# Peptides against a protein of PDB entry 3J47: the designs that were tried, part 128

Target 1, 121 residues: chain A of PDB entry 3J47
Amino acid sequence: IRLTNQLKSLKGLQSKLKDVVEYLDKVINKELPINHTILGKLQDVFNLLPNLGTPDDDEIDVENHDRINISNNLQKALTVKTNDELMVIYISNLVRSIIAFDDLIENKIQNKKIQEQRVKD
Target 2, 69 residues: chain B of PDB entry 3J47
Amino acid sequence: YEEKEESNLAATKSMVKIAEQYSKRIEEEKELTEEELKTRYVGRQDPKKHLSETADETLENNIVSVLTA

## One batch from the design tools (peptide; made by RFdiffusion4, then SolubleMPNN)

Design b2_p27_2_s2
Fold by OpenDDE base, seed 1:
Structure b2_p27_2_s2 (fold): chain B 121 residues (1-121), chain C 69 residues (1-69), chain A 27 residues (1-27)
Amino acid sequence: as target 1 above (121 residues)
Amino acid sequence: as target 2 above (69 residues)
Amino acid sequence: SMEDLKEAAERQEKSRKLLLEIKKELE
């Protein structure tokens, strides 16, 4: 289910990206104005998916250098933040695992002590 | 896609909450470990069990956080 | 065995140390 949802999201993003590219091409050709709503939605998607640093999207950033740089910087910052959060979550999970392991060891030690006591009795 | 977007937005908000709760979870884990240590020292198993349960809860919360992230 | 208990205790101590280090890194 999660993988499927991720895949669906990725496909949706891909489709949207394609739409953005098509739109951008039309804008470049002066066929359509820049759709700010699409850009805003794209930014929202990037904010939600910080790891989507596809190197290819950086190439699109070459033309609108200033706003895109700000957007890229923001996206990068958001990516870093997301990475930090992921790292924290990972570490927390690791800590919990270690604690659980420690408890297991303690239980084993206690069981052994109980067995030793039973042998002495 | 819309549902996923909504879920992502909710997840982002949840991440902020998770960040705030993370410190508390770390403390809970520490308390559990201390309780375990005390239990080892005192020979009382009950505090150790409680610590283990708290650690497990913290782990579960972290897993949920990872899944939300 | 007593040896197994000792080994388990050592592992536990290592785990605790690791947890403490991780905690320090998170702070």
Scores: peptide ipSAE 0.395, ipTM 0.833, DockQ to the pose 0.013; fails the geometry check
Fold by OpenDDE base, seed 4:
Structure b2_p27_2_s2 (fold): chain B 121 residues (1-121), chain C 69 residues (1-69), chain A 27 residues (1-27)
Amino acid sequence: as target 1 above (121 residues)
Amino acid sequence: as target 2 above (69 residues)
Amino acid sequence: SMEDLKEAAERQEKSRKLLLEIKKELE
């Protein structure tokens, strides 16, 4: 099941990459505007499968290297954006946890004060 | 494959929206913390409770965002 | 106990300080 899912993901990624290449060619030819949706999907695929889309740097022909570098730069930028979003989410969760902890401490302090008052009465 | 692509696109759009909501929630959390600090000094439980509730809501939203990401 | 209350207060102060630091980082 896991291997089958991985193969399916790879096939999907390959198909998406082909579509992205075709789209980019159309953009270069000024036939279509840059499709941010395709880039977003590609980023999602890369985030899910970081190792699958990077051809080994050694086999990339120099001409493809520049194009791949641009694509990699865009993919890198999208990955950075996704990472930034994840970081924000992480920080927010951390902050919420700290606030919850502070409230818990305050509640404990209040409970102790109430108990002390009851003992004095 | 097409269904997965559509799902990924929807998820990406959702993430952008979540990021915006997260920024707002962070601000709400800060406000709650300030109110809690004030309540600690004044001894008023109500402002502290409100801050705690807002912080909890912010946390819940962040958790949902993480689960959706 | 009074000691437990003091420890709780100290933890609360640490949490508040951490929150302030996080706020500064987010600014």
Scores: peptide ipSAE 0.383, ipTM 0.835, DockQ to the pose 0.013; fails the geometry check
Fold by OpenDDE base, seed 3:
Structure b2_p27_2_s2 (fold): chain B 121 residues (1-121), chain C 69 residues (1-69), chain A 27 residues (1-27)
Amino acid sequence: as target 1 above (121 residues)
Amino acid sequence: as target 2 above (69 residues)
Amino acid sequence: SMEDLKEAAERQEKSRKLLLEIKKELE
């Protein structure tokens, strides 16, 4: 579900970018006037997300900044930070797994002890 | 699109909270381990069970964190 | 840093609002 939603958002952005390009082409060809409001909003989006609007959806601009972003484009720049966070999550999962195993072992030991007591009785 | 956007925003907010929750989760995990240790020595199943449950919850939270990362 | 993450989240929300406005203009 989450991945699907992210993909949908990306597709929506892609479609909008395509529409903007088509509009710009029409303006260049003097077929339609420029919608300045849409262009201004698009510029604002680019200012907030510098990697938005890279011609290749798969191209991640490598900015040397350690920030965790959900955006794939910023993830490359934030790869180091993302890796650190992933490491923390991994370690946490490992610790939880160890605890779970310890509990399992203890449960097995207790079960064996109960069985031994039943045999002695 | 709106549902996906809301989900992404929620995920981002969750990531911000994950760092704070992580420290708390580590503490909770330690508490569970201590309870398990106590249960091993005392032979009381109830504290051990509680520790195991807390450990499981901590694991689940970590999985959610991975999904949000 | 945690502060940087909060700032990033706020920026994302701003971007979301802009996208919604653009969507309305395209309707």
Scores: peptide ipSAE 0.430, ipTM 0.826, DockQ to the pose 0.588; fails the geometry check
Fold by OpenDDE base, seed 2:
Structure b2_p27_2_s2 (fold): chain B 121 residues (1-121), chain C 69 residues (1-69), chain A 27 residues (1-27)
Amino acid sequence: as target 1 above (121 residues)
Amino acid sequence: as target 2 above (69 residues)
Amino acid sequence: SMEDLKEAAERQEKSRKLLLEIKKELE
């Protein structure tokens, strides 16, 4: 049950990431105008999601004034740090889930073997 | 600003430490999986179960770490 | 069935591979 829930969550995350990539690509290609609301939500998601492999290149060109830049830089740095931590945690959880899944598969295989042996006996 | 920077630095250092600990736990989990694989070759479920339990514990610890971060 | 067992084994191998990939990403 827990593993299944983790897998579901991972699948959800994967789907979301795909959507984000697609959106970003559309924005980069100027196919869609920069939607501030979507970007804000995305930022919130990224703030909530550890910066998995987002290349450092999100130069948030916050052209805003020097002082705001410092605060934003600190917030960005904290966000990046938090993202890194979250990524590590996420990956770790994923690894654990995979291991658990592997164990489940093996248990199933063993159970099948035992059943087959019983049928032969 | 300086206080915040210092706090951020401390937090960052703490995160690095947590990441290292996590990496170690991941490695331990992998080892357990290998042991389970080996145990599966021996055909007794008990070692495999133990490995699975250890992997689960490692996952739980990681989840707790994430939640506490 | 033997076929089902084989399929389960294949799935296990895929899971193992995925785990290895995740490990590489963590490194």
Scores: peptide ipSAE 0.411, ipTM 0.833, DockQ to the pose 0.017; fails the geometry check

Design b2_p27_2_s3
Fold by OpenDDE base, seed 3:
Structure b2_p27_2_s3 (fold): chain B 121 residues (1-121), chain C 69 residues (1-69), chain A 27 residues (1-27)
Amino acid sequence: as target 1 above (121 residues)
Amino acid sequence: as target 2 above (69 residues)
Amino acid sequence: SKEELEEMAERQEKARKLLREIMKELE
């Protein structure tokens, strides 16, 4: 279920990225005004896929108009929030892993002590 | 997609709660680590076991949170 | 060996120190 949802999200993101590229091309060609709905969809994609955006990809479009900057800032903020959440989860996992490792070492030490005592008897 | 979005929203809300619980769990883990340290000094197996169990539970919850996120 | 046991204990102490540092960063 989770893997399937991740695949669906990836497919959705891919489709959305394609739509964004198509939209950006249309905007560059002055065929369409900036669509706020696409920006909202991009935000949704970033909220769904926190690891996909290196901050470098958003910096390249700095030359475009004030509204794109607001959208990029909101998207960046959402990405940062998601990254922070992922970071917390990652740190938590590391902490648990370290504790589990400590316990494993302690168990091994105890087992060795028990074996040494049995050899002395 | 909509079902996943709803699940993600629920997961995000749960994650905020999990973050609070995590902070509390980190404190509990610290206490358990101190107990493990004490148990290593005292040579009693029981406090170490309890710390290990709590750490495992915390790890499991984090894994579930990561998988839900 | 006793020496190996001591090395494992030192590794555990390093892991605990790392854990404490991570906890400080989380605060």
Scores: peptide ipSAE 0.352, ipTM 0.832, DockQ to the pose 0.014; fails the geometry check
Fold by OpenDDE base, seed 5:
Structure b2_p27_2_s3 (fold): chain B 121 residues (1-121), chain C 69 residues (1-69), chain A 27 residues (1-27)
Amino acid sequence: as target 1 above (121 residues)
Amino acid sequence: as target 2 above (69 residues)
Amino acid sequence: SKEELEEMAERQEKARKLLREIMKELE
């Protein structure tokens, strides 16, 4: 199971990398702006592999000084960062929603109390 | 490659800033919740309202952050 | 009506607890 998940993740990463390369080629050719498509693809990868950002995958073999590995590591780091940010945003939204809900409930309770007082009066 | 790296670095810095802003917003939301709790005990509607408003503002900011991310 | 109010209060408390848990998870 773990190996299969890792393989799937790797395949996804590979596909994304390929897409990034294709995008870069298009940018070099002045066909498309660089940042938006890469970001979109990174987001897609994150959406497909939400668990890839777990710190346990820190086995980035730092040893291969190949610019490609550095780029991949940077992309991974950026992807993780993006995922973390999205998670934070999601949680924050959820918290706000809950708070708003609590306030609504409180308002409803208060309204009921006011109504009860009016009926007594 | 270098230009892409610079762009990625800038994006990363922006994300860090957003994360910091988010953290601050979460704290504001927490403060509002505490005020609601206090208001619930004291029976003062005004603090509760303020907490609710702050929570709403925090939520809105988060939504905007998501939309801009 | 009192029972309904109590139920609403309980729901609010549950919501607040959930919020606190979420905040802890964010930390």
Scores: peptide ipSAE 0.360, ipTM 0.836, DockQ to the pose 0.014
Fold by OpenDDE base, seed 2:
Structure b2_p27_2_s3 (fold): chain B 121 residues (1-121), chain C 69 residues (1-69), chain A 27 residues (1-27)
Amino acid sequence: as target 1 above (121 residues)
Amino acid sequence: as target 2 above (69 residues)
Amino acid sequence: SKEELEEMAERQEKARKLLREIMKELE
C-alpha cells in the first residue's frame, strides 16, 4: 500500500515535471508567453525539493532578453532539480519494492520449509 | 535576480545533499537485504524480518527526504 | 515441493540482482 502510494505520487510528480518541461520549451520557443503563475508554482515545488546539484548549467545561453531569461533559467533549474528529486524517489521506491519482494519470497520459502517439516513429522 | 539565484543555488545544494543521503540509505537497504539473505540461510526468521523492516524504514526515510526536499 | 522452493529462491536471487543493478544506476 505505502509503496503503491509512493509510486503514484512519483508518477504524478513525473507528469507534472513533464508538463513543466513542455511549458518551458514552449516559452523558450516563444510559442507561449511566460506564465508567472506556473513558474511560481514550479519554484514552490523546487523550494520544497532538495537543492539538486550543479547550477553550472546556468550557461543556459542567456542570450538577448536578460530578464525573461533569468525567470526561464530559474524555472529550468527548478525543473531539473525536481526531476532529480523524482528520480531519487523513484529509485528509492524501487529499492523498497525489491526489498519487500525479497522478504515475501523469504517468507514463502520459510512457510514451505515449515510445511515440509510438518509433513515429515 | 540575485535572490532567486541564491535560492536556486541553495535548492541545488540541498538536492545534492539529499541525493547523497539517498545513496547512503540505498546502500543501507542493500546491506539489510544481504543480511536478510544471510539470515535466511541461517534459518532465523526474526532477523530476516528485522532486516526487511529496516530496509523499509530506510526507503521510507529516503522518500520523505526527497519529498521534503 | 523442493523444486518449488528452489524456484522461489531463484526468484529471490533475481530480485536481489535487480536491486543491485538499480543501485549501480543510482551511483
Scores: peptide ipSAE 0.383, ipTM 0.840, DockQ to the pose 0.015; fails the geometry check
Fold by OpenDDE base, seed 1:
Structure b2_p27_2_s3 (fold): chain B 121 residues (1-121), chain C 69 residues (1-69), chain A 27 residues (1-27)
Amino acid sequence: as target 1 above (121 residues)
Amino acid sequence: as target 2 above (69 residues)
Amino acid sequence: SKEELEEMAERQEKARKLLREIMKELE
């Protein structure tokens, strides 16, 4: 269920990203103003979805004018924040795994010591 | 999509809480490691067991965080 | 054996060192 929902969200995101690209092309062509509801929706998606933001999207945004730069900077900041959070979670899991491993080793060492004591008795 | 969005929102809120507690968890893990080191020298099983249990709890919390993220 | 115990202790120390390194990276 969760994976299915994630896949659905990803598909939705992909569609939205396509729409954003089309919108950005129109903005570049000066056909539409920069301040579209689509950008707000995109920001919302970035806030909700930790995996949002390929470096490529950031590069496309660097070439654009000041307002686009602000939007891109915000998107970049959100992406960085999300990436940092994911990194923290990953590292935490790794740390826990290492601690658990250390405990297992220590338990094994203790068991060996107990066995050695029993043999001496 | 809407149900997923709601789930993602809840997850995001949980992630914020997890992020706040993350630093504390790291410190707790360090303390447990020190206790394990001390237990090796003193030969007392109780502190070591406690450290192991805390590490396991921390791992579980991280797994939940990953699932929520 | 005593040697096996020593090897296990060494492995544990390596794991602890790795943990400490990870903690430093998180700082």
Scores: peptide ipSAE 0.367, ipTM 0.834, DockQ to the pose 0.013; fails the geometry check

Design b2_p27_2_s4
Fold by OpenDDE base, seed 1:
Structure b2_p27_2_s4 (fold): chain B 121 residues (1-121), chain C 69 residues (1-69), chain A 27 residues (1-27)
Amino acid sequence: as target 1 above (121 residues)
Amino acid sequence: as target 2 above (69 residues)
Amino acid sequence: SREDLVLAQELSEKARKLLLEIQKLLD
């Protein structure tokens, strides 16, 4: 039950992450307006993680005013960073889930061993 | 604009903190896994259980971090 | 079973590898 709940939570997180990615893609494609709040938060997250590796030099040709372009580039970088962070979190959760499953398997194995011992007795 | 910048700065700081917490949680998870592995070899359930619990806690923290991000 | 134990160990190793990768990403 607990492991199942963890998996469900992980799936939920994955779904949410996918939604964020989809939103970002829509923003990139100008299908939806950039949510400045989300972007700002993403940027903030990026700034808070100084050691996250060199953002890939994606030359985004942003035609808008210099400040807006800088903001957008920063937002993009932050978004990428946020995505990376979310991915890391997701992977971490997945790993935790795997560990939990491993523990469950071990418990099952132990239970089987106990049962086998009981049969031999 | 200024309010947004301030909010973003605060959010960024929060994210950094979350990242640090995440790293710590990952380490905790690793420790639990190692204990679990050791327990598998020794046949003692207690270390394995502890590792599992730590891993679960790390997972929960990561989930919360993702939800709050 | 012994096979289950082996599987569990393999899973644990995979989890460990993933954790290491995550740690590298966090660095």
Scores: peptide ipSAE 0.402, ipTM 0.827, DockQ to the pose 0.019
Fold by OpenDDE base, seed 5:
Structure b2_p27_2_s4 (fold): chain B 121 residues (1-121), chain C 69 residues (1-69), chain A 27 residues (1-27)
Amino acid sequence: as target 1 above (121 residues)
Amino acid sequence: as target 2 above (69 residues)
Amino acid sequence: SREDLVLAQELSEKARKLLLEIQKLLD
């Protein structure tokens, strides 16, 4: 469910960005007048999400702030941090799985020993 | 889209918490390992079981963290 | 049975090592 929602949000954002690009291209080509409403909405989005939609190479060196997994541009540094965290989680899960497996084996061995003792008695 | 955005925001907040909890999870895993070792040495099933359970809980938490991330 | 115990111990050690590595990565 969470992944699905994230994907849906991302798809929506992508679609909107595509529409903006198409509009901008049409304005540049003088095919359509500038739609102020769309531009205003886009500006609002940019104000809320620093460096999301602009091609500008603004690598924001933000060390510790918000793990937003969504945006590729400004979030590259954030994405790297998120990826690192995900890797750690993955490794931790593997370790837990191994420990759980070890415990299962041990339990099985103990059970067998108990059975053997019962047979000897 | 709005619902997903809210979910993503919640997930992001959860990720921050996960980072904090990660250290705790690691400690829990260590405790489980120690309990397993003790159980193996003592031959008592209970400590081993406890270690296994702690390991399982740690694993579950990690899975949830991955899903949240 | 003894072999299984040895295997379990080895697995536990591997798990511990992995945990230590993870901790190092988090530091």
Scores: peptide ipSAE 0.431, ipTM 0.843, DockQ to the pose 0.015; fails the geometry check
Fold by OpenDDE base, seed 2:
Structure b2_p27_2_s4 (fold): chain B 121 residues (1-121), chain C 69 residues (1-69), chain A 27 residues (1-27)
Amino acid sequence: as target 1 above (121 residues)
Amino acid sequence: as target 2 above (69 residues)
Amino acid sequence: SREDLVLAQELSEKARKLLLEIQKLLD
């Protein structure tokens, strides 16, 4: 479900980008006037995106590094962070599983002891 | 698409929270292990059960965190 | 039964070790 939602969001973004490109092409061809509102929104979107192409080290927020891969350099850093977080989560889950198994074994042992006591009585 | 985007944003925020709570979850797991140990020594079933439940909860939280990430 | 108890203890110890490793990774 989450992956599906992410994919849908990405597809939506892609569609919007295509629409913007198409609009820009129409403006370039003088078919439509420049819609400043759309451009402003696009600029806002770009500002929210990590700088993809500039050699200058864009400050990738460490929190974003743990987040899903962004198409830009920042997205790569975020992907790395996400991978690290996932690894930690997996290890934690493994530990929890081991603990649960330990408890299960102990419960089984206790049950066996109880049964043995009942047989003796 | 917008709904999914909102969901993803919420998930991202949840990931941050998970990162903060990760240490707490680890501690909870330790507590469960200690409770199991205590239960083994004391012979009290309730503490052992509590430890197991805490471990399970920690595991579930980790799984949710992974799914959110 | 005693063997099972030993196994349970070993598993618990492994779990603890893993938790410690996770904590180190989080730090």
Scores: peptide ipSAE 0.438, ipTM 0.850, DockQ to the pose 0.014; fails the geometry check
Fold by OpenDDE base, seed 4:
Structure b2_p27_2_s4 (fold): chain B 121 residues (1-121), chain C 69 residues (1-69), chain A 27 residues (1-27)
Amino acid sequence: as target 1 above (121 residues)
Amino acid sequence: as target 2 above (69 residues)
Amino acid sequence: SREDLVLAQELSEKARKLLLEIQKLLD
């Protein structure tokens, strides 16, 4: 569900960007007037989104470098932070798995001891 | 699309929060492991169980973090 | 049973090491 929503958001953004580009091309070609309202809304969306799919998407926010990447370009800036976080998560998962395995082993040992005690009784 | 965008933003924020809480989760996992070791040595099932539960919780949090990432 | 105990101990130590590494990463 989460992944699907993310994909839908990305697709929506892509579609919007395409529309904007097409609109801008038409304006440049003097085929259509500039709709300031649409442009303003689009700008707001672009400001809220880490420059997803924009030509100027090359800007990496260094301040967020230690954070998980939100967008491709922002992700590049945040790549190091994201990688570190993913590494931590991976290690944590490994630790949890080991702990779970240890518990399983201990449970088996206990079960064997219980069985042995029952046989002796 | 807007709902998904909001969800994605929330997920990102959640990831940050998870990162901040990661240290606490690690500590919980450690405590569980210690209790398990004590249980193995002393034969106390309850401490072992508690440690196992803490480890499981830590694992779950890690999984959520992975999903958020 | 002894072998299982040894394995459990080894896993526990590995888990502890991983936890320490995670703690270092979180610092």
Scores: peptide ipSAE 0.424, ipTM 0.840, DockQ to the pose 0.015; fails the geometry check

Design b2_p27_3_s1 (from b2_p27_3, 21 letters changed)
Fold by OpenDDE base, seed 1:
Structure b2_p27_3_s1 (fold): chain B 121 residues (1-121), chain C 69 residues (1-69), chain A 27 residues (1-27)
Amino acid sequence: as target 1 above (121 residues)
Amino acid sequence: as target 2 above (69 residues)
Amino acid sequence: DEKKKALQDGYELNEQRLKKQKELLSL
């Protein structure tokens, strides 16, 4: 459910960006008037979005390392923190898998013992 | 879209808590392993089952944490 | 008989979970 919602949000953003690009192309071609209201709202969204676009290596503002930001570029700096978190999750999943495997082995052993008892009876 | 955005924001806030919950989940997993070990020796099937269930719950929580991450 | 069935159902559930985990790890 959560992953599906995240994917839907990302798809929605992608669709909106595509619509903006198409709109800008139409404006450049003088096919449509510039909707200043849409552009203003988009600018507001971009201003609220951490500047994902400029790969300027230098302002790795180290401070916002803590917020797992949804965005892939901020995810690069956050990728270290996200990488650590993903490692923890990976280890946790591995440990759970080991425990589940141990339980399976024990259940198999118990079932075998029960079968052996039934054959003796 | 708005409902998903709200869910993502809630998930992000929950990630901060995941670090704290992780330590607890690891402890819960250990408890399950100990119960299985004890059940193997004592022949008490119920504690072993409980341990396995807690391990499964811990795994599920980790998967949800990964999905939130 | 009911306890034996419950144990068998638990075994099958764990086997299915293990199979799913292996599939997820292999992807």
Scores: peptide ipSAE 0.468, ipTM 0.848, DockQ to the pose 0.015; fails the geometry check
Fold by OpenDDE base, seed 4:
Structure b2_p27_3_s1 (fold): chain B 121 residues (1-121), chain C 69 residues (1-69), chain A 27 residues (1-27)
Amino acid sequence: as target 1 above (121 residues)
Amino acid sequence: as target 2 above (69 residues)
Amino acid sequence: DEKKKALQDGYELNEQRLKKQKELLSL
């Protein structure tokens, strides 16, 4: 369920991004007037995007390529963070499994002792 | 789409919380193992049980974290 | 006797949990 929802959201985001790119291309080509509402929504989307390194106010003049690179770097950073979190979760699960296994072994030993006592009685 | 986005946002926040709690969970697990060791030597069943319970809780939290991620 | 039964029940529960965990790890 969660994975499916994430996939659906990702697909929706991808579709929306495609639409935005198409719109921006049309605006650049002067085929359509700049729609401030769309730009505002796009800005909101960008703001909701994890701050792909807010270029210091002075780096706003970084060519679209540099902004794309910053966006990619942020996405990469987010991916790294996600990987780190997954790794931590994995390690934690492993550790818990080991502890549970140790407890199981101990329980088995105790049960054997109990059985041995019952046989002696 | 919106519901999924909200779910993803919630998941991300949960992951941050999981990361913060991870160290604590590791310590709790370690404490449980120590109690098991002590119980093995002293024959005190109660500490072992407590350790096992703490380990189980830690495991559950990790599973929830994995599902949230 | 009741304590022994409780321990046995706990053991069975742990075995079931362990089995589930192994299945989850294998998937």
Scores: peptide ipSAE 0.446, ipTM 0.847, DockQ to the pose 0.015; fails the geometry check
Fold by OpenDDE base, seed 2:
Structure b2_p27_3_s1 (fold): chain B 121 residues (1-121), chain C 69 residues (1-69), chain A 27 residues (1-27)
Amino acid sequence: as target 1 above (121 residues)
Amino acid sequence: as target 2 above (69 residues)
Amino acid sequence: DEKKKALQDGYELNEQRLKKQKELLSL
């Protein structure tokens, strides 16, 4: 359910981005007038998008490291944090898998012992 | 879309909490493994079952955390 | 006999879980 919602959100964003690109291409080609309201909303979205492209401004305040989303330098730090989190999740899944395998092996051994007892009876 | 966005935001907040609890979950998983080892040695199935159940719960929580990331 | 059946059911459940985990790990 949660993954499906995330996927749907991402698909919706992708569709909107595609529509924006198509709109911008039509504006560049002078086929459609510039809709200032759409452009303003897009600018707001881009401003909310962490700066992917501009390397220059120094004082990235260290504190807001926690939230995942958008911008390249912040996104590099966030990508590192996300990678660390994913690594932890991966290790946890491996450990759970190992425990589950150990339980299966033990169950198999027990079942084998039960079968051996039945053959002796 | 908005409901899903809200759900994703909630998921992100949950991920932060998962990061904080991750160390604790690892310790709980280790405790379960110890109980399994003890059960294997003693031949008692009940502690092993409990360990397996807790390992499963820990796995499920980790999967939910991955889905939230 | 009932205990043996319960153990076997537990074994089957664990096998199914293991299979699911392998699939999840492979993804």
Scores: peptide ipSAE 0.488, ipTM 0.853, DockQ to the pose 0.015; fails the geometry check
Fold by OpenDDE base, seed 5:
Structure b2_p27_3_s1 (fold): chain B 121 residues (1-121), chain C 69 residues (1-69), chain A 27 residues (1-27)
Amino acid sequence: as target 1 above (121 residues)
Amino acid sequence: as target 2 above (69 residues)
Amino acid sequence: DEKKKALQDGYELNEQRLKKQKELLSL
């Protein structure tokens, strides 16, 4: 469910970005005037994105934003953080899997003992 | 989209909580394994089952954490 | 007898889970 919602949000963003690109292309081709409302919303979105242009200022924002592969140095730092988090989750899952496997082995041994007892009775 | 965004925000908050609880979950998993070991020696089925259940819970929490990340 | 059956069903479920985990680890 959560992953599906994230994917849907990402797809929606992708569609919106595509629409913006198409609009910008039409404006460049002088086919349509600039939609100021769309442009304003895009500017707001870009302002919420980590600043791609200032590597030094981007280091400060990287510490606060656990979010999204954002471009350049900030994006790289966020990518590293995301990778570390994913690694921790992976290790945790592996450990849980091992424990669950151990329990299954024990359950199998118990079941075998129960079966052996039933054969003796 | 808005519902997904809200869900993603909730997931991010959950991830922070997961990070805080991660160490605790690892310890809980170890405790479960110790109980299984004790159950193997004592022949007590109940402690062994409890250890298995705790390990499963720890695994589920990690899976949820991965899905949240 | 019902408790024994429930225990057996639980064991079978766990065995299936283990088998799936082994398969996932082998992939």
Scores: peptide ipSAE 0.451, ipTM 0.846, DockQ to the pose 0.014; fails the geometry check

